# Ledger of designs, part 49: peptides against a protein of PDB entry 4XPM

Target 1, 160 residues: chain A of PDB entry 4XPM
Amino acid sequence: VMLHSKNVKGFLENTLKPYDLHSVDFKTSSLQSSMIITATNGGILSYATSNNDVPKNSINEINSVNNLKMMSLLIKDKWSEDENDTEEQHSNSCYPVEIDSFKTKIYTYEMEDLHTCVAQIPNSDLLLLFIAEGSFPYGLLVIKIERAMRELTDLFGYKL
Target 2, 67 residues: chain B of PDB entry 4XPM
Amino acid sequence: DIKGTIAFDTHGNVIESTGVGSQRIEDIGDLSKVTLDAEGFAQVQGDSLLVHLYKRNDITLAVYTSA

## One batch from the design tools (peptide; aimed at target 1 Y19, target 2 I15 V63)

Design b2_p25_6_s3 (made by RFdiffusion4, then SolubleMPNN; from b2_p25_6, 10 letters changed)
Fold by OpenDDE base, seed 1:
Structure b2_p25_6_s3 (fold): chain B 160 residues (1-160), chain C 67 residues (1-67), chain A 25 residues (1-25)
Amino acid sequence: as target 1 above (160 residues)
Amino acid sequence: as target 2 above (67 residues)
Amino acid sequence: SELSEELDKFIKEGLEAIKKRLAEE
């Protein structure tokens, strides 16, 4: 089953949900945003935000989207640099992973007070990007994005 | 009695933290260097707390207790 | 929720295992 634009949007919205453990008293906040962007120029193909109280087509929404565009571009640039930097690929901020025999890497980036992680969807021109508050632990964020990518097999091999 | 917990990955990044563990994230550096037994366990004496380690599938759970 | 369930399972197993180890000492 192919993922349509609406399906992708819904998928990203679902990734925003917080994690609540019951074995111990631990609960995260919702992700601030979840995005699929192009690896070429950081263009946003689809996105979801936890702050949906902003009226559509309002100035506030436009500014919010512009902020997402800025962040996506910055993260894409960092990702591009790291993909060409062997040392960065061996840092604690890089997680090589294998999904269904496809290799990819997950990077964690601190953006001001935010915690972010980005990963190339295997064999594609697309990046999956999570943006969370600083209280969201990186280890959990990495696991979260890995699990999410495993659900995006329809996008594996997607070329622009 | 459990005073707190930290779960962390092989990169030393936090997965979860509770109680006193949330205030001792810096302990991960030392805890990650602890040699575990064949069953994945270890104990480390802290300042006033005992840290119990359990590792499975590249995730380490640290449990802080008074004794 | 699936991830949280997996993590809960791990933590529960760890806590139980640690408790058992303490009881054996």
Scores: peptide ipSAE 0.654, ipTM 0.940, DockQ to the pose 0.903
OpenDDE base, seeds 2, 3, 4, 5: peptide ipSAE 0.652, 0.651, 0.652, 0.652; ipTM 0.940, 0.940, 0.940, 0.940

Design b2_p25_6_s4 (made by RFdiffusion4, then SolubleMPNN; from b2_p25_6, 11 letters changed)
Fold by OpenDDE base, seed 1:
Structure b2_p25_6_s4 (fold): chain B 160 residues (1-160), chain C 67 residues (1-67), chain A 25 residues (1-25)
Amino acid sequence: as target 1 above (160 residues)
Amino acid sequence: as target 2 above (67 residues)
Amino acid sequence: SELSEELDKFIKEMLDAIKKRLAEQ
C-alpha cells in the first residue's frame, strides 16, 4: 500500500528528532530539514522542518520554502553527477547499502556550514534528503538515513 | 576512568564523540589503521591517554582513558 | 527515538565489552 501524503509528512517530521546516545552522553540537535524530492528535477514532494514556528503564508515561510527548494535542487544536481561518476561512488562520501535485497547509495554533502545526506529510495524516482547542523556527525547522519529508508518500503519502486 | 569516546565508521566518519574524544577527531586516521586482535580489540597509546579500541559490525568505538 | 535507542543499545554493548576487557587486564 502506498503511503498517504499525510503519512509521509508525519514520517518526515518524526525523522527530525535528535539522536540521544545517553550511554556515552552524546546527543545531537534536531535535523534542520527532512525531505522527499524527485530524482528527476529535485522537486519537493514532501518536507518537514524543525523551525515550524514560522507563520503560514508569511514572508518568512516563503523564504524558508524557497531556501529548501534551492538546497534540494543543488543536492539533486550533485547526486545526479555522482551517480554518473564511478570515482565519486568510491569516495568516503558514498555509502553503498542494501535494504531488503535492494541496492542504493547514500551520499554526504556539505552545504556551507550544514551537513546533508541524500539517498535514492531503492528502485524509485525519489530521494530522501536530510539537512542537519554542522555539529551532526556524518557517520551518524548516514546511519540515520539508512535506518529511515528501511521504513519507506512502500515507496520502493515508486516511479513518477 | 573514561575521559572520552569516539565512534566512527569504516569511512572514517564520526558517529559520536564525547569528552576528550571530541577534541581528537583527527585521531581517527591513525586509529582506523590499528590492527585488532581476534576478538576485535586493541590498545594504543595516544598522546597522554590510552585509547581502547573495539570494532563490531563496521563500527569502531574508541575509549580514551588515563590508564 | 526508536532508532536512537537501537544505536544507543549497540554502542552500550560495545562500551561494556571494552570495560570488560579492561577489567581482565
Scores: peptide ipSAE 0.732, ipTM 0.950, DockQ to the pose 0.884
OpenDDE base, seeds 2, 3, 4, 5: peptide ipSAE 0.731, 0.731, 0.731, 0.732; ipTM 0.950, 0.950, 0.950, 0.950

Design b2_p25_7 (made by RFdiffusion4)
Pose (drawn by RFdiffusion4):
Structure b2_p25_7 (pose): chain A 143 residues (1-50, 63-86, 92-160), chain B 67 residues (1-67), chain P 25 residues (1-25)
Amino acid sequence: VMLHSKNVKGFLENTLKPYDLHSVDFKTSSLQSSMIITATNGGILSYATSNSVNNLKMMSLLIKDKWSEDENDTNSCYPVEIDSFKTKIYTYEMEDLHTCVAQIPNSDLLLLFIAEGSFPYGLLVIKIERAMRELTDLFGYKL
Amino acid sequence: as target 2 above (67 residues)
Amino acid sequence: MTDTEKNELKNLYNELMNEIDEQSL
């Protein structure tokens, strides 16, 4: 199996949208970036930006390792279940940026959200959990 | 009138904040320790501002008004 | 809390959570 590059890219572009609430006067900026990366090498398979390409490669590998270290060392961690599939959502402070990372269930891929420091973590976690529910096609994707 | 709001999750992370809520994010440590009534309500205050709490679906809403 | 205050708080909470759900994928 292979990834449909254009549709995954379009998916990530859609995950960029900000929240804009009217019930309370609250709105976020859009995500700085959204990426799918390998859990193995931290290599980027696809990305979307609303900063530079060089900067994303560095951050991606860094979060891959931080995630890798946490995932087997016997911050916030949110256990999640999607259609009986399990994964974990981690938050990492990357300098002044807020990030969320989660392994796409049973896959060799990670979904990574990068937002400004003003983007609330709890809201970033909800955004990535719901976004993962749209990625059933990628569950079990093995390299 | 409503002076501000903070919504936060069970890890104590913020989902949203407005008004004085954004200036009082540090309140979450105390607010998250409040034990709610059987219906999920509570009222507490640190100063002249009254905090109304309601929790459902692992999300706590705090709204700030005067006492 | 009064019943009015509890109803207003519930309505605000439900509206807030519905908007987050609608704007999420």

Design b2_p25_7_s1 (made by RFdiffusion4, then SolubleMPNN; from b2_p25_7, 12 letters changed)
Fold by OpenDDE base, seed 2:
Structure b2_p25_7_s1 (fold): chain B 160 residues (1-160), chain C 67 residues (1-67), chain A 25 residues (1-25)
Amino acid sequence: as target 1 above (160 residues)
Amino acid sequence: as target 2 above (67 residues)
Amino acid sequence: MSEEEKEALKKLFDDLMKEIEEQLL
């Protein structure tokens, strides 16, 4: 059983919520964006954004989507380069992980003042991408995306 | 009497930071090199603060106290 | 570090990790 588009969208929306860690009095902002994009072209298949105060079909929405598309493409390109670069795969920006016997990698990329994290959904042509503010620590972002991927088993092995 | 905390991973990336820990992110480099006991604990004397370390599953929690 | 301190630190760690896991979705 594969996730429907609505289910995926809802899932991504749920990932936007911030952490509020009372045990240590630490809280984050919401993720700016959460996306599933194609590893091939960086095309956005589904996305959610926390800044939803923009009217639908407005010029501002179009601009924000365009910006998101640009970031998606840039991150995809960087990811593609790193996947073909052994040195980059051994940097502190790369986290090899294994989920249900599937191997994948989590990459952290700083995009201007934003903190981003991207990972290939295991054995798929899809990437999960989180975009957060610079105050969102990378270590927590990595944990978040790793845990999120574990909930996307329906997309494991998805090929375009 | 906790003055702050830092949690970090084996890549030196912050998971969370609070209090004085937020101002001492540079300590991660040294803290990551501290030898832990068999249970994953260590205690490191800093300047005016004592750092209590616990590591499990590649995550280290550092707790800063005055004593 | 005393055993009491170790237990407190471990508990804090556990609480932190639990919160992280619970607040994923």
Scores: peptide ipSAE 0.775, ipTM 0.958, DockQ to the pose 0.810
OpenDDE base, seeds 1, 3, 4, 5: peptide ipSAE 0.774, 0.773, 0.773, 0.774; ipTM 0.957, 0.957, 0.957, 0.958

Design b2_p25_7_s2 (made by RFdiffusion4, then SolubleMPNN; from b2_p25_7, 16 letters changed)
Fold by OpenDDE base, seed 1:
Order: sequence, then structure tokens, then C-alpha cells
Structure b2_p25_7_s2 (fold): chain B 160 residues (1-160), chain C 67 residues (1-67), chain A 25 residues (1-25)
Amino acid sequence: as target 1 above (160 residues)
Amino acid sequence: as target 2 above (67 residues)
Amino acid sequence: LSEEEKKKLRELFDSLLKEIEDQLL
């Protein structure tokens, strides 16, 4: 079945939760943001943020959304560049992965003091984007986004 | 007697780090080059700490102990 | 590494990965 907008939103909200790895006594912060954006223009189709205390339609919310828009655009641009750069695709910032016979790539990008990770949903015009604090390790972030994409099979092949 | 851990991927990126491992992220470069046995294990003596390595499916876990 | 140490290490590894997978969503 197709994921409805609210289902996607809920999914993204669920991805925000932190890791608490008791086996090794390691704990992360929540993701700052989780987004699905267009690969074409970096437009936000759905998003979730950890700061849920901001009233809707408030100046703070508007500012927050605007900030997300800017970040999404920047990351999309960087992603687009890397997708056209063979050398970047072989850097340690790029993880080629295969999900159910579909190939895609996961990229990690340092955005100021934030750790970000972006991946094209297989065969789609959509990108999944995680934004985390700098304390969130990239290796774990990559694992997280890979596993998250595996849950978004309904979006595989989605074209705008 | 674990003093810390580091888990890292084949790109050298950290998955998790704890204890003394958090202060030894720079060890990943050397640890990634350690030859593992047929079962994916190795033991490396560092400066005052012993590092126990286990790798499976592109993930390496390093456990730091005093001995 | 002794067999016991190997066992412990594998168990820790397995536990770690399980937690990562279980806490995805």
C-alpha cells in the first residue's frame, strides 16, 4: 500500500528517537531533523524536528522551517554535485548500498557543527535526509539511514 | 575489565565509542589495518591498553582493556 | 584471544548490533 502523507510524517518523527546502546553504554541525542526532500530542487515534502515545543505559525516555527529549507537546498546541491563526481563517490563520505536489488548511495556531509546524512530513495526523485548534532557519529548515522530506507519501499521508484 | 570501546565501519567512521575509546578515535586508522584471524579476531597491544578486535560484516568492534 | 574471550566479544558485538536494529524506529 501507499504511504500517506501523515504516515510519512509519522515515520520521520519516529526516526528522530535517539539510540541508547546499553551493551556498550553509548547514547546519542535525538536527530535534530528528519526529512524527505525532492532531489530536483530540494523541496521539502515531509519533515520532522526534535524541537516540538514551537507553536505552529509562530515566528519561531517559520524561522525553523526556513532554516530547514536552506539546509535541504544546500545538501541537495552538494548531493547533486557528488552524484556527478566519480571521485566523490569513492570517498569515505559515500556509501554505496543495495536494498532489495536497488542500488543507491548514502552521503555524509558536515554542515557547520551538524552531522548530516542523505540518501536517494532507490529509483526515486526523493532524498531522505537526517540532520544530527555533531556528537552523533557518522557510522551510526549511515546505518540509521540505510535501515530507515529499507522501511520506505513504498517510495521506491517515486517520480515527480 | 572493559575500559572502553570503539565500533567503526570500513570507511573508518565511528559507529559508537565509549570510555577510553572515545579518546582514541585516532586509533581507528591503525586498527583497521590489523590482520584478523579466520574467525575475525585479533588482539593488539597498545600503549598500556590491550585492544580486542572483532570484525564481522564490515563492522569492527574494538574493546579496550587493561590486560 | 581465548575461546572465552572470543565468545564474550561476539556476544557484545551481537548485542550492540541488535540494539542498533531494535532502536531504529
Scores: peptide ipSAE 0.764, ipTM 0.957, DockQ to the pose 0.804
OpenDDE base, seeds 2, 3, 4, 5: peptide ipSAE 0.764, 0.763, 0.763, 0.763; ipTM 0.957, 0.957, 0.957, 0.957

Design b2_p25_7_s3 (made by RFdiffusion4, then SolubleMPNN; from b2_p25_7, 11 letters changed)
Fold by OpenDDE base, seed 2:
Structure b2_p25_7_s3 (fold): chain B 160 residues (1-160), chain C 67 residues (1-67), chain A 25 residues (1-25)
Amino acid sequence: as target 1 above (160 residues)
Amino acid sequence: as target 2 above (67 residues)
Amino acid sequence: MTEEQKKELKELYDSLLKEIEEQLL
């Protein structure tokens, strides 16, 4: 089944929901943003944000989107650099993972006071990007994005 | 009674933290070096708290108790 | 660590991981 743009958007929206771990009484905030971006130029193909208080097509929304665009570009650049840096790939900020025999890497990046996590969708020109508040622990964020990627098999091998 | 918890991965990054565990994130460095038994368990005494460890599949759970 | 303590800890671990998986999407 082909994953259409609307389906991708809905999927990303679903990833925004917070964790409420009753077993240990731990709660997170919602993800601030969840995005599919291009690995080539950091262009946003699809995104979801928890900031629903901004009216559509408002100046505030435009500014918010512009901020997301800037962050995506910065993260893409950092990702690109790290993909060419052996030392960074062996740091605690890089998680090599294998999904259905496809190898990829998950990177965690601090962006100002935000916690971000990015991973190349296996064999694709696309990156999955999560942006969360600083209170969202990186270990959990990594788990979240890894599990999320496993649900995006339709995008595996996607080339621009 | 549980005073707090820390769950962390093999990179030392936090998965979750609660109670006193949230104030003891720095313990991860030492806890990650603890030798576990064949079933993945260990106990470590620290300050006035006892830390109960269980690790499976690259995730360690630390539970802090008073004794 | 007693067997009971191990059991409780393992159960907590399993519950935690289960919740994480269930709340993904």
Scores: peptide ipSAE 0.771, ipTM 0.956, DockQ to the pose 0.824
OpenDDE base, seeds 1, 3, 4, 5: peptide ipSAE 0.771, 0.770, 0.770, 0.770; ipTM 0.956, 0.956, 0.956, 0.956

Design b2_p25_7_s4 (made by RFdiffusion4, then SolubleMPNN; from b2_p25_7, 12 letters changed)
Fold by OpenDDE base, seed 1:
Structure b2_p25_7_s4 (fold): chain B 160 residues (1-160), chain C 67 residues (1-67), chain A 25 residues (1-25)
Amino acid sequence: as target 1 above (160 residues)
Amino acid sequence: as target 2 above (67 residues)
Amino acid sequence: MSEEEKEKLKKLYDDLLKEIEEQLL
């Protein structure tokens, strides 16, 4: 199965939906954004945002996209730094994980009032990035991105 | 009679919190140090609440009750 | 902790994790 750009976009859109855990009566907000970006330059290959009420080509859309670009770059830079920092890799902000014998790391980053989570798609030049409100707990965000990444096997090993 | 819950991972990060648990996130540090029985359970008496713990697969669920 | 309490707690745990898993996408 080939994961086309349209399929990736749809996948990212699906990741936006909130959790509603009835067992404990816990609800989250939707993710603000879900993106696949390049690990090299932080370029956005695909993205989805929860605020779809913004008309296309509007100034608000432009601003939102620009904001995403900025966030993407900032997160990529932080990720790059941490990937070269052993201490950061052993902090509570880093989760080493293994998916089908592929090893990767999940990082959590506080960006202003937002909770972000980023992970390198195994053996690839791509990062999966979730941006959520501060009310979205990091532990759950980590679980979400790990499970999401397991669905992106078609992107494993993708090199630019 | 559950007063609240906290679920957290081995990094001490919250997975979910409800009720009084949402106001006791700081308890995670202590709860993570509690010795569990062979089945992964423990009870810890708090200030006014009893905390029921269950841990499996690196996730701990804490349930706060009055007794 | 009684066996009944353990069972209830375990069930809650299982339900929670199940919901998290099923609500991924």
Scores: peptide ipSAE 0.769, ipTM 0.957, DockQ to the pose 0.816
OpenDDE base, seeds 2, 3, 4, 5: peptide ipSAE 0.769, 0.769, 0.768, 0.768; ipTM 0.956, 0.957, 0.956, 0.956

Design b2_p25_8 (made by RFdiffusion4)
Pose (drawn by RFdiffusion4):
Structure b2_p25_8 (pose): chain A 143 residues (1-50, 63-86, 92-160), chain B 67 residues (1-67), chain P 25 residues (1-25)
Amino acid sequence: VMLHSKNVKGFLENTLKPYDLHSVDFKTSSLQSSMIITATNGGILSYATSNSVNNLKMMSLLIKDKWSEDENDTNSCYPVEIDSFKTKIYTYEMEDLHTCVAQIPNSDLLLLFIAEGSFPYGLLVIKIERAMRELTDLFGYKL
Amino acid sequence: as target 2 above (67 residues)
Amino acid sequence: DELDEFISESLTEIEERITEEENAS
């Protein structure tokens, strides 16, 4: 099994969109970046930006390790269930940036959102949890 | 009139904020400790501003008005 | 948006509760 590079890229581009509420006068900026990376090496499989390529590689490996350390050391952590599949959503403050990361269930891949510091964490968590519901094709993807 | 709002989750993380809500994010620590009535409502205040609380689906909504 | 709808419904519940309290008073 392999990834359909163009469609995954299109998916990540779609996850970039900001929230714009009218019930209250509230709107976020769009995500700074959205990436799928390996849980193993932190290597980037696909990404979308709304800052530079060099900067994303560094952040990705850093969050991969932070996630790796938290995932087996016996911040916020949100246990989640999607169609009886389990994963965990972590938030990491990366300098002035807000980030969410979660392992795509039973896969060797992580989904990573990078937003500005003004993007509320609780909202970023909801965005990534719903986005993961659209990634059933990637559940169990093994390297 | 409504002077502001804050919505936050069970971890106390913010989902959205407007008005004085964005200036009073620190209120969440106290607000999250408020025990709601049987229907999910409460009213509390730190100062001249009245905070109306409603919680459902693990999301608490606080709206700020005058007392 | 689902979040917009959720917040709107929650505000409606707060407004109704405030109206009931005014009427009772």

Design b2_p25_8_s1 (made by RFdiffusion4, then SolubleMPNN; from b2_p25_8, 13 letters changed)
Fold by OpenDDE base, seed 5:
Structure b2_p25_8_s1 (fold): chain B 160 residues (1-160), chain C 67 residues (1-67), chain A 25 residues (1-25)
Amino acid sequence: as target 1 above (160 residues)
Amino acid sequence: as target 2 above (67 residues)
Amino acid sequence: SELDEFLKEGLEAIEKRLAEQAAAA
């Protein structure tokens, strides 16, 4: 089954769910946001955000969307820089991974007090981006995005 | 009795922390250097707590206990 | 989850070692 726009948004919404490690009584908060953006411009193709009960069409909603646009652009820029920086690719903020013989990298970035991670969907012009609170540990965030990316095989090789 | 836990990856990044482990994140640097036995276990004395290590598949679990 | 299963296995393994050490002490 092909991932349509509705399916993609639903997928992103599902990624917002907390990570529950009940064996050690550890549970995270929900992700603040989950997005698929373009690697070229940082444009948001699809996104999901946690429930904030913001009135529809309000100034606050507009500001929230604009904030996401800003963050996506900033993270895309950081990602682009790191993709051209050998040192950054060997830092502890970069995780080379292989999914079904497809190689990609996961980067972690601090955005003010938020924890973020981004990864290029293998061989595609798309990036998967998670934004979480500072209480969400980076190691777990990396695992989360890796597992999520394994479900996006339909987007592997997607070119704009 | 378990007083807390820390799980971390090979990059030294936290996967989870609970209890006293949440206040012992700085231990990861030293714990990552500990030599494990053939089964992936080790014990390290730290402060008044004993740290039990278990590593498998590039993930290290540290369990803090008393004594 | 796979991660949670790992943590569970690790906890059980450590607890087993502790029990063995306590018996030997």
Scores: peptide ipSAE 0.703, ipTM 0.941, DockQ to the pose 0.793
OpenDDE base, seeds 1, 2, 3, 4: peptide ipSAE 0.703, 0.701, 0.703, 0.703; ipTM 0.941, 0.940, 0.941, 0.941

Design b2_p25_8_s2 (made by RFdiffusion4, then SolubleMPNN; from b2_p25_8, 18 letters changed)
Fold by OpenDDE base, seed 3:
Structure b2_p25_8_s2 (fold): chain B 160 residues (1-160), chain C 67 residues (1-67), chain A 25 residues (1-25)
Amino acid sequence: as target 1 above (160 residues)
Amino acid sequence: as target 2 above (67 residues)
Amino acid sequence: SELDKFLKEMLEKIKAEEERKKKEE
């Protein structure tokens, strides 16, 4: 089964939902953005953003989209650099994980005042990218993206 | 009576924090080095608070109490 | 969520351990 663009968009929109750990009285904000980008160029294949008061087709909306494009490129470049740096892969910002016998890595990156998390979809040319506010804990962000990737098995092994 | 909690992973990154735990994130450095018993438990006295530790599946939960 | 359930179980384990220790004292 292959995921279609609309299905991916809907998936990303669902990932925006916050965590409500009511058992310990902890709740997060929604993710600011969730994206699937290419590992080769950092190009955005699909994305979702939290609702805001920015008017549609406004200059501010265009700027926000452009900002996402810029962040995508920056994170892709940083990810690419880390994938070629063994020391960075052994830092506290890198999480080796295995999903259904497929190995990948999850990286956390501070982007200005935002907390970001990126992971290569196993054996694919695609990256999953979460962008959250600084109040979103990194450990929880890692768990969130790992759980999300488990739902993207149709994209495992996807090559451009 | 629980005064707060911190849950953190094996990298020392926060999963969640509540109550006094939110103000004691710096404790993770020391808490991560505590030797747990065979069942995964430990207790650490810190100033006026007692910290109850339990680790399972690479997640450590610290519960702060007055006693 | 799965994580919430897991944390709840961990919290209950801590409470149970505390009760066990109190009985031993």
Scores: peptide ipSAE 0.716, ipTM 0.943, DockQ to the pose 0.833
OpenDDE base, seeds 1, 2, 4, 5: peptide ipSAE 0.716, 0.714, 0.715, 0.716; ipTM 0.943, 0.943, 0.943, 0.943

Design b2_p25_8_s3 (made by RFdiffusion4, then SolubleMPNN; from b2_p25_8, 12 letters changed)
Fold by OpenDDE base, seed 3:
Structure b2_p25_8_s3 (fold): chain B 160 residues (1-160), chain C 67 residues (1-67), chain A 25 residues (1-25)
Amino acid sequence: as target 1 above (160 residues)
Amino acid sequence: as target 2 above (67 residues)
Amino acid sequence: SELDKFIAEGLAAIEKRLAEEKAAA
């Protein structure tokens, strides 16, 4: 069973929503972007952005996508480095998690002024990537991405 | 008696907050410096509320109470 | 989730501690 592209897109769009803290006094911003990328090359398989007012096939859309491509590649590279560095895996910016019987790690990265988090979809060649503003707490990003991955069980073990 | 909560990591990043805790995220800086007892507990008086701290595995939970 | 469990555990632990302190007072 595989998620179709449109279904994945809809899923990612849903992840853009602010984290609900069940409090009226605190609300995060929406994610800037949510992506599924390849762990091998950092290629974007699917993405969603909060700015949906960009006309399709416009220069602005192309630039936006190019920016996402750049960022996804950078994060993939950093992730790859950390996955090959045991010390980085033991830093407090790495969150080992277990979903059902599958293990994965969530990494948080500061990218310029943005807060990002990335996690390998368990046993797959895919990464789930969230990009948020600097005001988005890392802890909430971690919880958010973990909960999101629990909904992507169909992608567990997916190989390119 | 619980008025709110804040959960934060070793970097001071908010993990979750509820109630009045959501309005007192700035307290994390001071709360992170509090020395905990052997069981991982502490109490701090702040802004008319008593803050109860519990830390385990690099995560700290602050609970705000009236007393 | 693990974090949810931690929060739950922490709340329970603090409540227990408060109860004990109240009883000892």
Scores: peptide ipSAE 0.490, ipTM 0.632, DockQ to the pose 0.372
OpenDDE base, seeds 1, 2, 4, 5: peptide ipSAE 0.431, 0.430, 0.430, 0.416; ipTM 0.721, 0.761, 0.579, 0.678; seed 5 fails the geometry check

Design b2_p25_8_s4 (made by RFdiffusion4, then SolubleMPNN; from b2_p25_8, 13 letters changed)
Fold by OpenDDE base, seed 2:
Structure b2_p25_8_s4 (fold): chain B 160 residues (1-160), chain C 67 residues (1-67), chain A 25 residues (1-25)
Amino acid sequence: as target 1 above (160 residues)
Amino acid sequence: as target 2 above (67 residues)
Amino acid sequence: SELDKFLKEMLEAIKERIAREKAAA
């Protein structure tokens, strides 16, 4: 089954929603951005952002998109390096996980004051990338992206 | 009377923190090494607070109380 | 959420443990 671009966009927008762990009186902000990028060159296939205060087609919007492109490329490069580094794969910033018998890894990366999390969609050429504020704890971010990937089974095994 | 909480994973990364727990993230290193009983519980005396630990399914919840 | 529910259960478990220990003291 092929996911349409609109469906993917909507999915990513939904991932922006914050966690409200009211049972322990903890609540996060929304994710700043959520993206699906290529593992090959870091190209953005789809993205969603919580920054809706920028006028459409403005220079600020262009700058924001360019910033996302830059971050996605940097994270893709770091991910690629780590995938070839046994030591990095055993750090506390790497979470080997199994989703429906498919294995993948979740990496956390600090980008300046932002907390990011990236994971290869199992057996695919695609990466799921979350960007959050520094107040978003990494352990929770990992849980969030794992749960999100469980909803992307249609993309498992996707090759460019 | 709960003064705060910290939940953390097996990597020592925070899942959530509230109250005094938000100011004691550094405790995770020591808390992660505490031996739990057969039911998954432990109690650790801190500086001025008592820490109650419970671990289940790779998540540890620490609850800080005054006594 | 599932996580919230899980944490709630853990929190309640701790509260119950605290109560039992307090009663025994």
Scores: peptide ipSAE 0.752, ipTM 0.947, DockQ to the pose 0.800
OpenDDE base, seeds 1, 3, 4, 5: peptide ipSAE 0.750, 0.751, 0.751, 0.751; ipTM 0.947, 0.947, 0.947, 0.947

## One batch from the design tools (peptide; aimed at target 1 F11)

Design b2_p26_1 (made by RFdiffusion4)
Pose (drawn by RFdiffusion4):
Order: C-alpha cells, then structure tokens, then sequence
Structure b2_p26_1 (pose): chain A 143 residues (1-50, 63-86, 92-160), chain B 67 residues (1-67), chain P 26 residues (1-26)
C-alpha cells in the first residue's frame, strides 16, 4: 500500500481553513501548516502551508520526539475514539506557536497541525479530531 | 448587553473568546471549578461583570454582562 | 471536501444554541 500523494496533499490543504463564527464575533487565522509525518523518523510525507520548508522539517522532528517521549513515559492530552479506533491528541507549545499532534490510529503516521499563538488550543484539538475522522484510509498504514 | 464570551473545554483550554472574554482568559481556572445546576447553568462574578455559565457536551460557555 | 465548512457550521450552531439557552434561563 502507498499514499496517493496528490490527494493527501489536497486533504492537508483543506485542513488549513480558519474558523469564522457569526454566532459570536470570532474568527481564527488559518493554520500555519498541516503535516503528515512518520512516527518512526519524524520524516515528512506530505504538508500544506497557508513558515518555510526548512522550518517545517525541524519542527516535525521535534514534535515527533516530544510525542514519542510522552507516548511511553509511564501540556494537554486528549484520549479519543474514532469508530472503535483509539488515538491520543497532544498539544505542544512550540515557541510562540500552538501545535496539535496525534497518531493516525494503528498507523506509523502522525497528523500535525501548526497554528499561531492566537489559535485557541481547545479549538485546535477539535479541528484535528474531526480531521482525523476523514483519514480512515490511513488507519493501520504501516511502514 | 453582552460584553464578552469565553468557551472552554474540560481541560480548561479555550475554544473561543470575544469581548472582555479575551481579556479575562485567566478566569477559566475559577469558572471551571463552578458546580453547575441540574440543567447545566450557573452565575458567578469576579467584579462588576456577571458571568453566565452553561455547559453541555463537555463545553462550557461563559457570557459576560453587567449585574 | 467541505468537512471543514461543516465543522465551522456545527460550532457556530452549538454556540448559538448555548446563547439561546442562557437567554431563556436568565
């Protein structure tokens, strides 16, 4: 099995969109970046930006390790269930940036959202949980 | 009138904020400790501003008005 | 895909319903 590079890229581009509420006068900026990376090496499989390529590689590996350390050391952590599949969503403050990371269930891949410091964490968590519900094709993807 | 709002989750993380809500994010620590009535409502205040609380689906909404 | 538009609409509706419930109560 392999990834359909163009469609995954398009998916990540779609995850970039900001929230724009009218019930209250609230709107976020769009995500800084959205990436799918390996849980193993932190390598980037696909990404979308709304800063530079060099900067994403560094952040990705850093969050991969932070996630890896938290995932087996016996911040916020949200246990989630999607169609009886389990995963966990972590938030990490990356300098002035807000990030959410979660392993795509039973896969060797992580989904990573990078937003500005003004993007509320609780909202970033909801965004990534719902986005993961659209990634059933990637559950169990093994390297 | 409504002077502001804050919505926050069970971890105390913010989902959205407007008005004085964005200036009072620190209120969440106290607000999250408020025990709501049987229907999910409460009213509390730190100062001249009245905070109306309603919680459902693990999301608490606080709206700020005058007392 | 419009799943991000749907997320936004769902959240807007949720907040509006919560505001209506507060107005009716108080």
Amino acid sequence: VMLHSKNVKGFLENTLKPYDLHSVDFKTSSLQSSMIITATNGGILSYATSNSVNNLKMMSLLIKDKWSEDENDTNSCYPVEIDSFKTKIYTYEMEDLHTCVAQIPNSDLLLLFIAEGSFPYGLLVIKIERAMRELTDLFGYKL
Amino acid sequence: as target 2 above (67 residues)
Amino acid sequence: SNFMEQSNDDLDEFIQESLDAIEEKY

